# Ledger of designs, part 35: peptides against a protein of PDB entry 4GXB

Target 1, 277 residues: chain A of PDB entry 4GXB
Amino acid sequence: VPTEEVSLEVLLSNGQKVLVNVLTSDQTEDVLEAVAAKLDLPDDLIGYFSLFLVREKEDGAFSFVRKLQEFELPYVSVTSLRSQEYKIVLRKSYWDSAYDDDVMENRVGLNLLYAQTVSDIERGWILVTKEQHRQLKSLQEKVSKKEFLRLAQTLRHYGYLRFDACVADFPEKDCPVVVSAGNSELSLQLRLPGQQLREGSFRVTRMRCWRVTSSVPLPSGSTSSPGRGRGEVRLELAFEYLMSKDRLQWVTITSPQAIMMSICLQSMVDELMVKKS

## One batch from the design tools (peptide; made by RFdiffusion4, then SolubleMPNN)

Design b1_p12_3_s1 (from b1_p12_3, 6 letters changed)
Fold by OpenDDE base, seed 4:
Structure b1_p12_3_s1 (fold): chain B 277 residues (1-277), chain A 12 residues (1-12)
Amino acid sequence: as target 1 above (277 residues)
Amino acid sequence: LFFGKPLPPEVY
């Protein structure tokens, strides 16, 4: 692609649009710096955020596809998909809420975390009780962003990424689940017919390994599942988990977001390694 | 397509 100056739209978690003028040849970091400059985010806080490729749903919700890598050209990455549903989103890229303290010291950083957190609550990514929701709304009405975040930090699944409903082979084959990644774990929420909501927590420290696989289903002659067109790529995330002492078991998640899940796993592991060093 | 990632021993 010839190097040209272009206007690139980057969205915040709440759907706020940030327009930046970049080169088509600008890499992810260059675009991130341009976004930071547009927002007046200090250079020392840029590293706390990343650019993500997402698919915007009909309801305006974002389905995270993947994190943009350093060598990528964000303009090319998003435009090559030839669909207006795909967007670039700015989001925090760390997991430990302790890093919020560094980001919150700056007005722009505070605003970004606040906007993200409000959006995550509205989308049901952060789990809140009725009472907690009332408290959060009161703080939001007062525009007390710091207090809002401090309360939010105590909530279940604060800082998690929630994925679209998918299927796992745990605890049973073809079990519908909702996966969330955060706090060095994958949380699998499931409701079996006639049963209460169950949650499985899979800590990354108990994963021996993980893999993403892609397969093209062979056209089996008989059961055309009506919804999956012939030739759709099936993505799976599988991880080998230490269920108990000396007992490893594979868990497989079938999801179009398997790549994003694996990126989250790696990112959580990387952060843990930094903390141990 | 296969992307296999073992956990580094340092994570344990």
Scores: peptide ipSAE 0.035, ipTM 0.739, DockQ to the pose 0.128
Fold by OpenDDE base, seed 1:
Structure b1_p12_3_s1 (fold): chain B 277 residues (1-277), chain A 12 residues (1-12)
Amino acid sequence: as target 1 above (277 residues)
Amino acid sequence: LFFGKPLPPEVY
C-alpha cells in the first residue's frame, strides 16, 4: 500500500471515537502513540494499553477478533476486511489489577479505566449483585471514579474478557458455554437444562499445552443447522488440562474467537512470567 | 498451530 496520510478511527470500550491522523504505513505502536497523544495519555502509560481488532455487533457490543501485533499496519488490517463492522479498539492489556494503581495515578489513565469498567459492567462482563450494582450506580452518579474502580476491582470477573456464546466438549459434548478469560484462567459458564448456572475454572498453570485449529466442515449431507453456512471455517481452541493427579484431559472449545482466546492465554502466561522474574 | 509455550515447571 502506498504511504498516505489517512484518518483512522479508534474506539474506546464505551464506543467513544478517537480520530487520529496517521500514515497507512504506521505500525501498531505508531498508531497507539497517536491515540495516546490525542487523549493526552502520558508516554509511560502507553504500554498498559493495546489495540484490538473487534467486530461491532448490532447492539453495539464488541466481539474481540484479535490483538493487533507489533508488525501490523492497523489501517491496512482493519480496511482490508472491507466491512464497517470491524473496528479498532483501545483497551487495557494487562490482567493483574495491581497495575491499575500505576494507570490510575494519571487523570487520563483513570478515565480510560473508568470508561472501560463501566462498559464491562453494562455489558455483563463483570458480574454484580443487586447491592453491588446499587453501590456502583451511586458512585457513578457522584462521578467518584477512583472509588468506583476500587469497588469494581473486588467484583467477580473484573478485568476479564467475555467471549460470545460458543460450544465446548466439556462437561458434555456440544455443550453451550460462555467463555471468559482473566486472572490466569478460562472461565466456562454453562446452564444445563433445569440446572443453575455453573462455572468451570481452567487455570493456565494447569494447562500443559494449547492449540488452535481451523477446519472446513466437509459437506456432510446431514441437516444444515440454520446458522452455520455450509462453507464457514470452524475454529477450535483445544487445551490439555491437568484434571487431577497424573490425569490429563483435552478440552476443546469451538468458537470463531478461538484465536483471541489463545492470545489471551499467551498474554496471561507472559504476565505471570514477568511477575516471577 | 501450537500457540502456547508450556509454563516452565517453576510456574507450576
Scores: peptide ipSAE 0.035, ipTM 0.729, DockQ to the pose 0.116
Fold by OpenDDE base, seed 2:
Structure b1_p12_3_s1 (fold): chain B 277 residues (1-277), chain A 12 residues (1-12)
Amino acid sequence: as target 1 above (277 residues)
Amino acid sequence: LFFGKPLPPEVY
């Protein structure tokens, strides 16, 4: 792609548009810096955020595809898909809520975390009780962003990334699940017929390894699940998990977001390694 | 395509 100046749209978690003028040859960090500058985010806080490629769903929700890597050209990465459904989103890129303290000290950082958290609650990524929701709404009405975040930090799945409904082979084959990544775990939520909501927690520290595989389904005459066209690549995330002492079991998640899940796993591992150093 | 990574021992 020839080097040209272009206007690039970057979205916040709440769908707020940030327009930046960049070069088509600008790498992810360059674009991130441009976004930060546009938002008046200090340079020392840039590292707490990343750019993500997402697919915008009909309801305006974002399906995270992957994190943009350092060597990528965000303009090319998004435009090459030739679909307006794909967007670039700015989101915080750490897992430990302790890092919120650093970000919250800045007004812009605070606003970004607040907007993200509000959106995550509205989307049901963060799980809230009725009472908690009332409290959060009250704080939102008062525009008490710090207090809002402090309360939110105590909520279930705060800081998690929720994926689209998918399928796992755990606890049963072809089990519909909702996967969320956060707090050094994958949470698999499922509701089996006639049963209560169940959650499987898979801590990354108990994963021996993981893999992402891609396959092309054979044209089987069986009703493809709504949304997968004939010949669509099937992605799977499989991880080997220490279920109990000396008992390793593979768990396989079939999801178009398998790559993003693996990125989350690696990111959580990396953060844990930094903390241990 | 296969993308596999073992966890580093330091994570355990």
Scores: peptide ipSAE 0.034, ipTM 0.736, DockQ to the pose 0.117
Fold by OpenDDE base, seed 3:
Structure b1_p12_3_s1 (fold): chain B 277 residues (1-277), chain A 12 residues (1-12)
Amino acid sequence: as target 1 above (277 residues)
Amino acid sequence: LFFGKPLPPEVY
């Protein structure tokens, strides 16, 4: 790709647009630095954020595709998809809420976390009771960003990334689930027929390994699953989990976001390793 | 394709 100066749009979690002038040859970090500069985010806080490739759904929600890697050229990565549905999003890239304290010390960092958290609540990524929702709305109306975040940090699935509805083989084969990643776990929410909402927690510390597989379903003559075009790649995330003492079991999630799930797993593991070093 | 690294024993 010829090196040219271009305007690149980067979105915040709330859909706010940040326009940066970059080179088509700028790597992920270069673009991230440009975004930080545009936002007046200090250099020492850049590392708390990452650029993500997302698909914007019709309702404006983001389906996370993957984290942009260091060697990537964000402009090329997004434009090569030849669809305006794909966007680059800035989001915090750490899991432990303790790191919020570092970010919140800066006005811009605070604003970024606040905007992200508001969006996550609005999207139902963070689970709230009616009373909690009332309290959050009150704080939002007052623009009490620090207090808002402190309350939010106590909420269920704070800091989680929620994925699109998908399918798992746990607890039953072909079980519809909603997966969320955060707090060093994968949370699988499911509702079986006639049952209450259930949540399975899979802690990364009990995962022995995981893999992502891609397959092209053979055109089986009969069962056209509605909506999967002929030749759609099926992605699966499988992890081997220590269910109990000396009992390992594979759990498989079928999702177009399997890659993103694996990135989250690795990121959570990496963060845990940093904390232990 | 394996994308994830197993947790070191020290993490358990």
Scores: peptide ipSAE 0.034, ipTM 0.731, DockQ to the pose 0.105

Design b1_p12_3_s2 (from b1_p12_3, 8 letters changed)
Fold by OpenDDE base, seed 3:
Parts: structure tokens; sequence; C-alpha cells
Structure b1_p12_3_s2 (fold): chain B 277 residues (1-277), chain A 12 residues (1-12)
């Protein structure tokens, strides 16, 4: 692609648009720096955020496709998809809420975390009770961003990335699940017939390995989940999990977001390694 | 037990 100056739109978690002037040849970090500069985010806080490729749904919700890699050209990555549904989103890129303390020290960092957290609650990524919701609303009305975040940090699935509804082969074959990644785990929420909502936790520390596979279903036999057209690529995340002492079991999640799930797994593992060092 | 306790209903 010829090097040209272009206007690139980057969204915050709340859908706020940040327009940056970049070169078509600018890599992910260059674009991230441009966004940071536009927001007046200090350089030392840039590393706490990343650019993500997302698909914007009709309701304005984001389906995370993948994290943009360092070698990518964000302008090319998003425009090559030839669909306005694809957006670049700025989001925090760490899992441990302890790092919020560093980010919250800065006004811009605080605002970014606040906006993200509000959005995550509104989208149901963070789970709240009625009473917690009331408390959060009160803090929002007072515009007490720090107190809001401190309360939010105690909530279930704070800092998690929630995926679109998908299917897993655990605990039963073809089980509808909602997967969330965070706190060094994959959380699988499911409701079996006649049962209450249940959550299964797969800790990354008990995953021996994982892989993403892609396949094209054969026309004749595919129980296409409602909404997948004939011939769509099926993505699966499979991980081998230590269920008990000396018992490994494969778990497979079928999801268009399998790549993003694998990125989350790796990112969580990487962060754990940094903490242990 | 692989699955935790049932989650309370989430209200938004």
Amino acid sequence: as target 1 above (277 residues)
Amino acid sequence: MFFGKPLPPVTY
C-alpha cells in the first residue's frame, strides 16, 4: 500500500470516536501512540492499552475479533475487510486489577478505565446484583470515578472479556455456553435444561495446551448453528485441561471468536509469567 | 466440582 496520510477512526469502549491522522504504513504501536497523543494519555501508560479489531453489532456492542499485532498496519487491517462493521477499539490490555492503580493515577487513564467499566457493566460483561447496580448508579450520578472503579473491581467478572454465545462440548456435547476470559481463567456460563445458570472455571494454569482449528463444514451434514450460512469457516478452540490428578481432558469451544479466545489465553499466561519473575 | 455455585440473577 502506498504511504499516504489518512484519517483513522479508533473507538473507545463506550463507542466514542477518536480520529487520528496516521500514515497507511504506520504499525500498531504508531497508531496506538497517535491515539494516546490525541487523548493526552501519558507515554508511560500506553503499554496498558492495546488496539483490537472488533465487529460492531447492530446494538452497538462489540464482538472482539482479535488483538492487533505489532507488525500489523491497523489502517490496512481494518479497511481490507471491506465492511464498515469492523472497527478498531482501544481497550486495556492487562488482566490483574492491581495495574488499575497505575492507570488511575492519571486523569486520562482514569477516564478510560471508567468508560470501559461502565460499558462492560452495561453490556453485561461484569455481573452485578440489584444492590450493586444501585450503588454503581449512585456513584455514576456523583461522577465519582475512582469510587466507581473500586466498587467495580470487587464485582464478578471485573476485567473479563465476554464473548458471543457459542457452543462447547463440555460438560455435555453441543452445550450452549457464554465464555468469558479473565482472572487467568476461561469462565463458561451455561444453563442446562431445567437447571439454574452455572459457571465452570478453567484456570489457565491447569491448561496443558490449547489450539485453534479452522474447518469448512461439508454441505451435507453440518448442524449449522442458527445463523451460520453454508460454507462458513468453523473455528474451534480446543484446550487440554487437567481435570484431576493425572487426568487430562480435551475441551472444545466452537466459536467465531476462537482466535480471540486463544489470544486472551496467551495474554493471561504471559501476564502470570511476568508476575512470577 | 468443576462448576461453581449457581449464579444469582443478573439485573441490568
Scores: peptide ipSAE 0.018, ipTM 0.592, DockQ to the pose 0.026
Fold by OpenDDE base, seed 4:
Structure b1_p12_3_s2 (fold): chain B 277 residues (1-277), chain A 12 residues (1-12)
Amino acid sequence: as target 1 above (277 residues)
Amino acid sequence: MFFGKPLPPVTY
C-alpha cells in the first residue's frame, strides 16, 4: 500500500468513535499514540492500553479477533479484511486491577476505564446481582466514576474478556460453553437446561502448555454447529492442565476466537512474570 | 456450582 494520509476510525469499548489522521504506513504504536493524543491521554498512560481487531456483531457487541502486534499497520490490517464489521478498538491491556490506580489518577484514563466498565457490565461481561446493579446505576447517575470503578473492581469477572459461545470437550464432549479470560484464568461457564450456571476455572499457573490448531472439517454428516458453512476453518485452543497431583489432562476449546484466547493466556502469563520481577 | 474439585491456589 502506498504511504498516504488517511482518516482511521478507532472505537472505544462503548462504541464511541475516535477519528485519527494517520499514515497508511503507521505501525500500531504510531496509531495508538495518535489516538492517545486525540483523547488527551498522557504519554505515560499509553502503555496501559492496546489496539484490538474486533468483529462488530449485529447487536453492537464486539467479538475480539486478536490484539494488533507492534509491527502491524492498523489501517492495512482492518481494511484488508474488506468488511465493515471489522473494527479497531482501544481497550485496557492489563489484567491486575491494581494498575487501575495508576490510570484512574488521570481524568482521561478514568473516563476510559469508566466507559469500558460500563460497557462490560451492559454486555454481561461483568456479572452483577440485582442489588449491585442498582448501586452501580445510582453511582452512574451521580457521575461518581471513581466510586463506580471501586465497586466494579469487586464484581465477578471484572477485567475479564468474554468470548462468544463456543464448544469444549470439558466437562464432557461437545459441551457448549462461554469462555472468559481474566485474573490469570480461563473461566468456562455452562448452563444446562433448567440448571444453574456452572463454572470451571482453569488457572494459567496450572497450565503446562497450550496450543492453537486449525483444521478443515471433513464433510461428515454430523450436525455442524449452526452457522458454520461447509469449509470454514475450525480453530481449537488446547491446553494441558494439572487437574490434580500428577494428573495432567488436555482440555480443548473449539472457537473462532482460539487465537485471541491464546493471546490472552500469554498476556496473563507475561503479566505474572512482570509482577515477580 | 464448579466443575470438578476446587484446586488450591498456585503461586507463581
Scores: peptide ipSAE 0.023, ipTM 0.605, DockQ to the pose 0.035; fails the geometry check
Fold by OpenDDE base, seed 2:
Structure b1_p12_3_s2 (fold): chain B 277 residues (1-277), chain A 12 residues (1-12)
Amino acid sequence: as target 1 above (277 residues)
Amino acid sequence: MFFGKPLPPVTY
């Protein structure tokens, strides 16, 4: 691609558009810096955020595809997909809520965290009781962003990334699940017929290893799940988990977001390693 | 095939 100046749209978690003028040859960091500058986010806070490639659904929800890598060209990465559904999103890129303290000391950082958190609640990524929702709404009406965040930080799945409904082989084969990544875990939520909502927590510290595999389903005459065209690549995330003492078990998640899940796992591990150093 | 880095063994 020839180097030229282009207008690139970057979305915030709430769908707010940030237009930046960049070069087609600008790398992820360059684009991130341009976005930060446009938002008036201080340079020392840039590292708390990342650019993500997402697919925007019809309802405006984002399906996270992957984190943009350092050496990627965001303009090329998004435009090469030749679909307007793909967007670049700015989101916080750390897991420990303790880092919120650093970010929320700045007005822009606070606003970004607030907007993200509001969006995550609205999308049902953060789990709230009726009373908590009332409290959050009251704080939102008062525009008490810091207090809102402090309350939100106590909520279940705060800081988690929620994935699209997918399938796992745990606790049983072909089990519909909703996966969320956060707090150094993968949370698998499932509701079996006639049962209450169940959650399986898979701590990354108990994962021996993980892998992402891709396969092309053979045209088996069986009713493919509605929405996957014939020949669509099937992605799977498999991880080997220490279920109990001396008992390792593979858990496999079949999801188009398997790559993103693996990125989350690695990111959570990396953050844990930094904290131990 | 993308492999995550193996975690250090869980020290029990």
Scores: peptide ipSAE 0.025, ipTM 0.607, DockQ to the pose 0.103; fails the geometry check
Fold by OpenDDE base, seed 5:
Structure b1_p12_3_s2 (fold): chain B 277 residues (1-277), chain A 12 residues (1-12)
Amino acid sequence: as target 1 above (277 residues)
Amino acid sequence: MFFGKPLPPVTY
C-alpha cells in the first residue's frame, strides 16, 4: 500500500468514534499515539491501553478478534478485511485493577475507564446483583465516575473480557460455554440441562501449555450445524491443565475467538511475570 | 468435579 495520509476511525468501548489522521504506513503504536493525542490522554498513560480488532455484531456488541500487534499497520489490518463490520477499538490492556489507580488520576484516563466499565456492565461482562445495579445507576446519574469505578472493581468479572458463546469438551463433549478471561484465569460458565449456572476456573498458573489450531471440516455429508457454511475454518484453543496433583488433562475450546483467547492467556502470563520480577 | 458451586443468580 502506498504511504498516504488517511482518516482512521477508532472506537471506544461505548462506540464513541475517534477520528485520527494517520499514515497508511503507521504502525500500531503510531496510531495509538494519534488516538491518545486526539483524546488528550497523557503520554505516560498510553501504555495502559491497546488497539483491538473487533467485529461489530448486529446488536452493536463487539466480538474481539485479536489485539493488534506492534508490527501491524492498523489501517491495512482493518481495511484488508473488506467488511464494515470490522472495527478498531481502544481498550485498557492490563488485568490488575491496581493499575486503575494510575489511570484514574487523569481526567481522560478516568473517562476511558468509566466508559469501558459502563459498557462492560451493559454487555453483561461484569456480573451484578439487583442491589449493585441500583447502586451503579445511582452513581451514574450523579456522574460520580470515581465512586462508580470503585464499586465496579469489587464486582464479579470486573476487568474480564467476555467471549461469544462457544463450545468446550469439558466437563462433557460439546458443552456450550461462555468463556471469560481475567484475573489470571479463564472462567468457563455453563448451564447443563436441569442444572444451575456453574463456573469453572482455569488459572493460568496451572496451565502447562496452550495452542491454537485451525482446521477446515472435511466435506462430510453430515448435516453441517445450521449457520456454519461448508468450509468455514474451525479454530480451537487447547490447553493442558493441572487438574490435580500429577494429573494433566487437555481442555479444548472451539471458538472463532480462539486466537483472542490465546492472546489473553499470554498477556495475563506476561503481566504476572512483570509483577514477580 | 472441577466446576465449583453453582453461581448465585445474576440480574441486570
Scores: peptide ipSAE 0.022, ipTM 0.614, DockQ to the pose 0.025

Design b1_p12_3_s3 (from b1_p12_3, 7 letters changed)
Fold by OpenDDE base, seed 1:
Structure b1_p12_3_s3 (fold): chain B 277 residues (1-277), chain A 12 residues (1-12)
Amino acid sequence: as target 1 above (277 residues)
Amino acid sequence: LFEARPLPPVVY
């Protein structure tokens, strides 16, 4: 692609648009720096955020596709998809809420975390009780961002990334689930027949390995499940999990976000390694 | 161990 100056739109979690002038040849870090500069985010805080490729759903929610890699050209990565539903989003890229302390010391960092957290609550990514919701609303009305975040940090699934509804083969075959990644785990929300909504947890420390597979379903004639067009690529995340002492079991999640799930797993593992060092 | 736990009511 010829090097040209272009206007690139980067979204915050709440849908706020940040327009930056970049080169088509600018790599992910260059674009991230441009976004940071536009927001007046200090250079020392840039590393706490990443750019993500997302698909904007009809309701304005974001389906995360993947994290943009260092070698990528964000302008090319998003425009090559030839669909306006694909966006670049700025989001925090760490899992441990302890790192919030560093980011919150800066006004811009605080605002970014606040906006993201508000959005995550509004979208139901963070699980909130009635009482907690009342407290959060009061703090939001007062625009007490620090106190809001301190309360939010105690909430269930704070800092998690929630995926679109998908299917797993656990605990039963073809079980509808909602997967969330955070706190060194994959959380599976599910409701079995006659049961209450429940959460199951797969800790990354008990995963021996994982893989993503891509397959094209063979046109087997019969089961036109209405939503999957004939020939759509099926992505699966499979991981081998230590269920009990000396018992490994494969768990498979079928999701178009399998790649993003694997990125989250790797990112969580990487962060754990940094903490151990 | 895989731990399954009930979810509290969520208010959106």
Scores: peptide ipSAE 0.031, ipTM 0.744, DockQ to the pose 0.027
Fold by OpenDDE base, seed 5:
Structure b1_p12_3_s3 (fold): chain B 277 residues (1-277), chain A 12 residues (1-12)
Amino acid sequence: as target 1 above (277 residues)
Amino acid sequence: LFEARPLPPVVY
């Protein structure tokens, strides 16, 4: 691609548009810096955020596809998909809420975390009770961003990424699940027939390994669910998990977001390693 | 070590 100056749209979690002038040859960090500059985010806080490729759904929700890698060209990455559904989103890229303290010290950082948190609550990524929702709403009305975040930090799945409904082979084959990544775990929410909603937690510290695989379903004459077109690539995240003492078991999640899930796993592991050092 | 047991149903 010829090096040209272009206007690139980067979205915040709440859908706010940040337009930046960048080169088509600018790498992810260059674009991130441009976004930071546009927002007046200080340089020392840039590292707490990343650019993500997302697919905007019909309802305006974002399905996270992947984190943009360091050597990627965000302009090319998003435009090459030839679909307006794909967007670049700025989001917090750390997991431990302790890092919020650093980010919240800055007005812009605070605003970004606030906007993200509001969005995550609105999207149902953060699980709230009725009472908690009332409290959050009150704080939002008062525009008490710090207090809002402090309350939000105590909520279930704060800081998690929620994925689209998918399928796992655990606890049963072809089990519909909602996966969320955060707090060094994959949380699987599931409802088996006749049962209440349950959550299974897979801690990354008990994962021996994981892998992403892609497969093309053979046109087997079996009743393909009408919604999956013939030839859709099936992505799977499989991880080997220490279920009990000396018992490893593979768990496989079938999801178009398998890549993003694996990125989250790696990111969580990396952060844990940094904390232990 | 949290056993990878399905967490009890979250009572919402």
Scores: peptide ipSAE 0.034, ipTM 0.703, DockQ to the pose 0.033
Fold by OpenDDE base, seed 3:
Structure b1_p12_3_s3 (fold): chain B 277 residues (1-277), chain A 12 residues (1-12)
Amino acid sequence: as target 1 above (277 residues)
Amino acid sequence: LFEARPLPPVVY
């Protein structure tokens, strides 16, 4: 792509548009710096955020496709998809809420975390009781961002990334699940027949390995999975999990977001390694 | 160990 100056739209979690003038040849970090500058985010806080490629759903929710890699050209990455549904989103890229303390010390950082958290609650990524929701709304009405975040940090799945509904082979074959990544785990929400909604947790520290596979289903006449057209690529995330002492078991999640899930796993592992060093 | 637990009612 020829190098030229372009206006690139980057969205915040709440859908706020940040327009930045960048070069088509600018890499992910260059664009991130431009966004930071536009927001007046200090340079020392840039590392707490990343750019993500997302697909905007009809309800305005974001389906995370992947994190933009360092070598990528965000302008090219988003425009090459030839669909306006694809957006670049700025989001925090750490998992441990302890890092919120660093970000919250800055007004812009605080605003970014607040906007993200509000959005995550509104989208059901963060799980709240009725009473908690009331408290959060009260704080939101008062625009008490710091207190809002402090309360939010105590909530179930705070800081998690929630994926679109998908299928796993655990605990039963072809089990509908909602996967969320955070707190060094994959959380699987599921409801088996006759059972209440429950959550299962796979800690990354007990994952021996994981892999993403892609396959093209053969046109078999009978098993049209509802909603996938003929010839759509099927993505799976499989991980080998230490279920008990000396017992490894493979768990497979079938999801178009398998790549993003794997990115989250790696990111969580990396963060744990940093904390241990 | 895989832990499974019930979820309380959630408001989104």
Scores: peptide ipSAE 0.029, ipTM 0.720, DockQ to the pose 0.028; fails the geometry check
Fold by OpenDDE base, seed 2:
Structure b1_p12_3_s3 (fold): chain B 277 residues (1-277), chain A 12 residues (1-12)
Amino acid sequence: as target 1 above (277 residues)
Amino acid sequence: LFEARPLPPVVY
């Protein structure tokens, strides 16, 4: 792609549009800096955020595809997909809520976290009780962003990334699950027949390894799940998990977001390593 | 260990 000046749209978690003028040759960090400048986010807070490639659903929800890497050209990465469904989203890129303290001290940082958190609650990524929801609404009406975030930080799945409904081979084969990544874990929400909704937790510290695989399903006469065309690439995230002492078991998640899941795993591991250093 | 727990009612 020839180097030229272009207008690039970057979305916040709530769908707010940020238009930046960048070069087609600008790398991820350059674009991120441009977005930060547009938002008046200080330079020392840029590192707390990342750009993500997402697919916007009909309902406006975002399906996270992957984090944009440093060497990527965001303009090229999004436009090469030749679909208006793909967007670039700015989101916080750390897991430990302790880092919120650094970000919240700045007005723009606070606003970004607030907008993201409101969106995550509205989308059901953060799990809230009726009473908690009432409290959050009250704080939102008062525009008490700091108090809102402090309450939100105590909520189930705060700081998690929720994925689209997918399938796992655990606890049962072909089990429908909703996966969320956060707090150094993969959380699997599932409901087996006749059972209540439950959550299973896979801690990254007990994952020996993981891998992403891609395959093309053979034309099987079986009704493909609604939405996957014939020949669509099947992505799987498989991880080897220490279930108990001396018992390793592979768990496989079949999801078009397997790449994003693996990125989350690596990111959580990396953050843990930084904390131990 | 894999820990499974019931989820409380959630409001969306």
Scores: peptide ipSAE 0.027, ipTM 0.715, DockQ to the pose 0.028; fails the geometry check

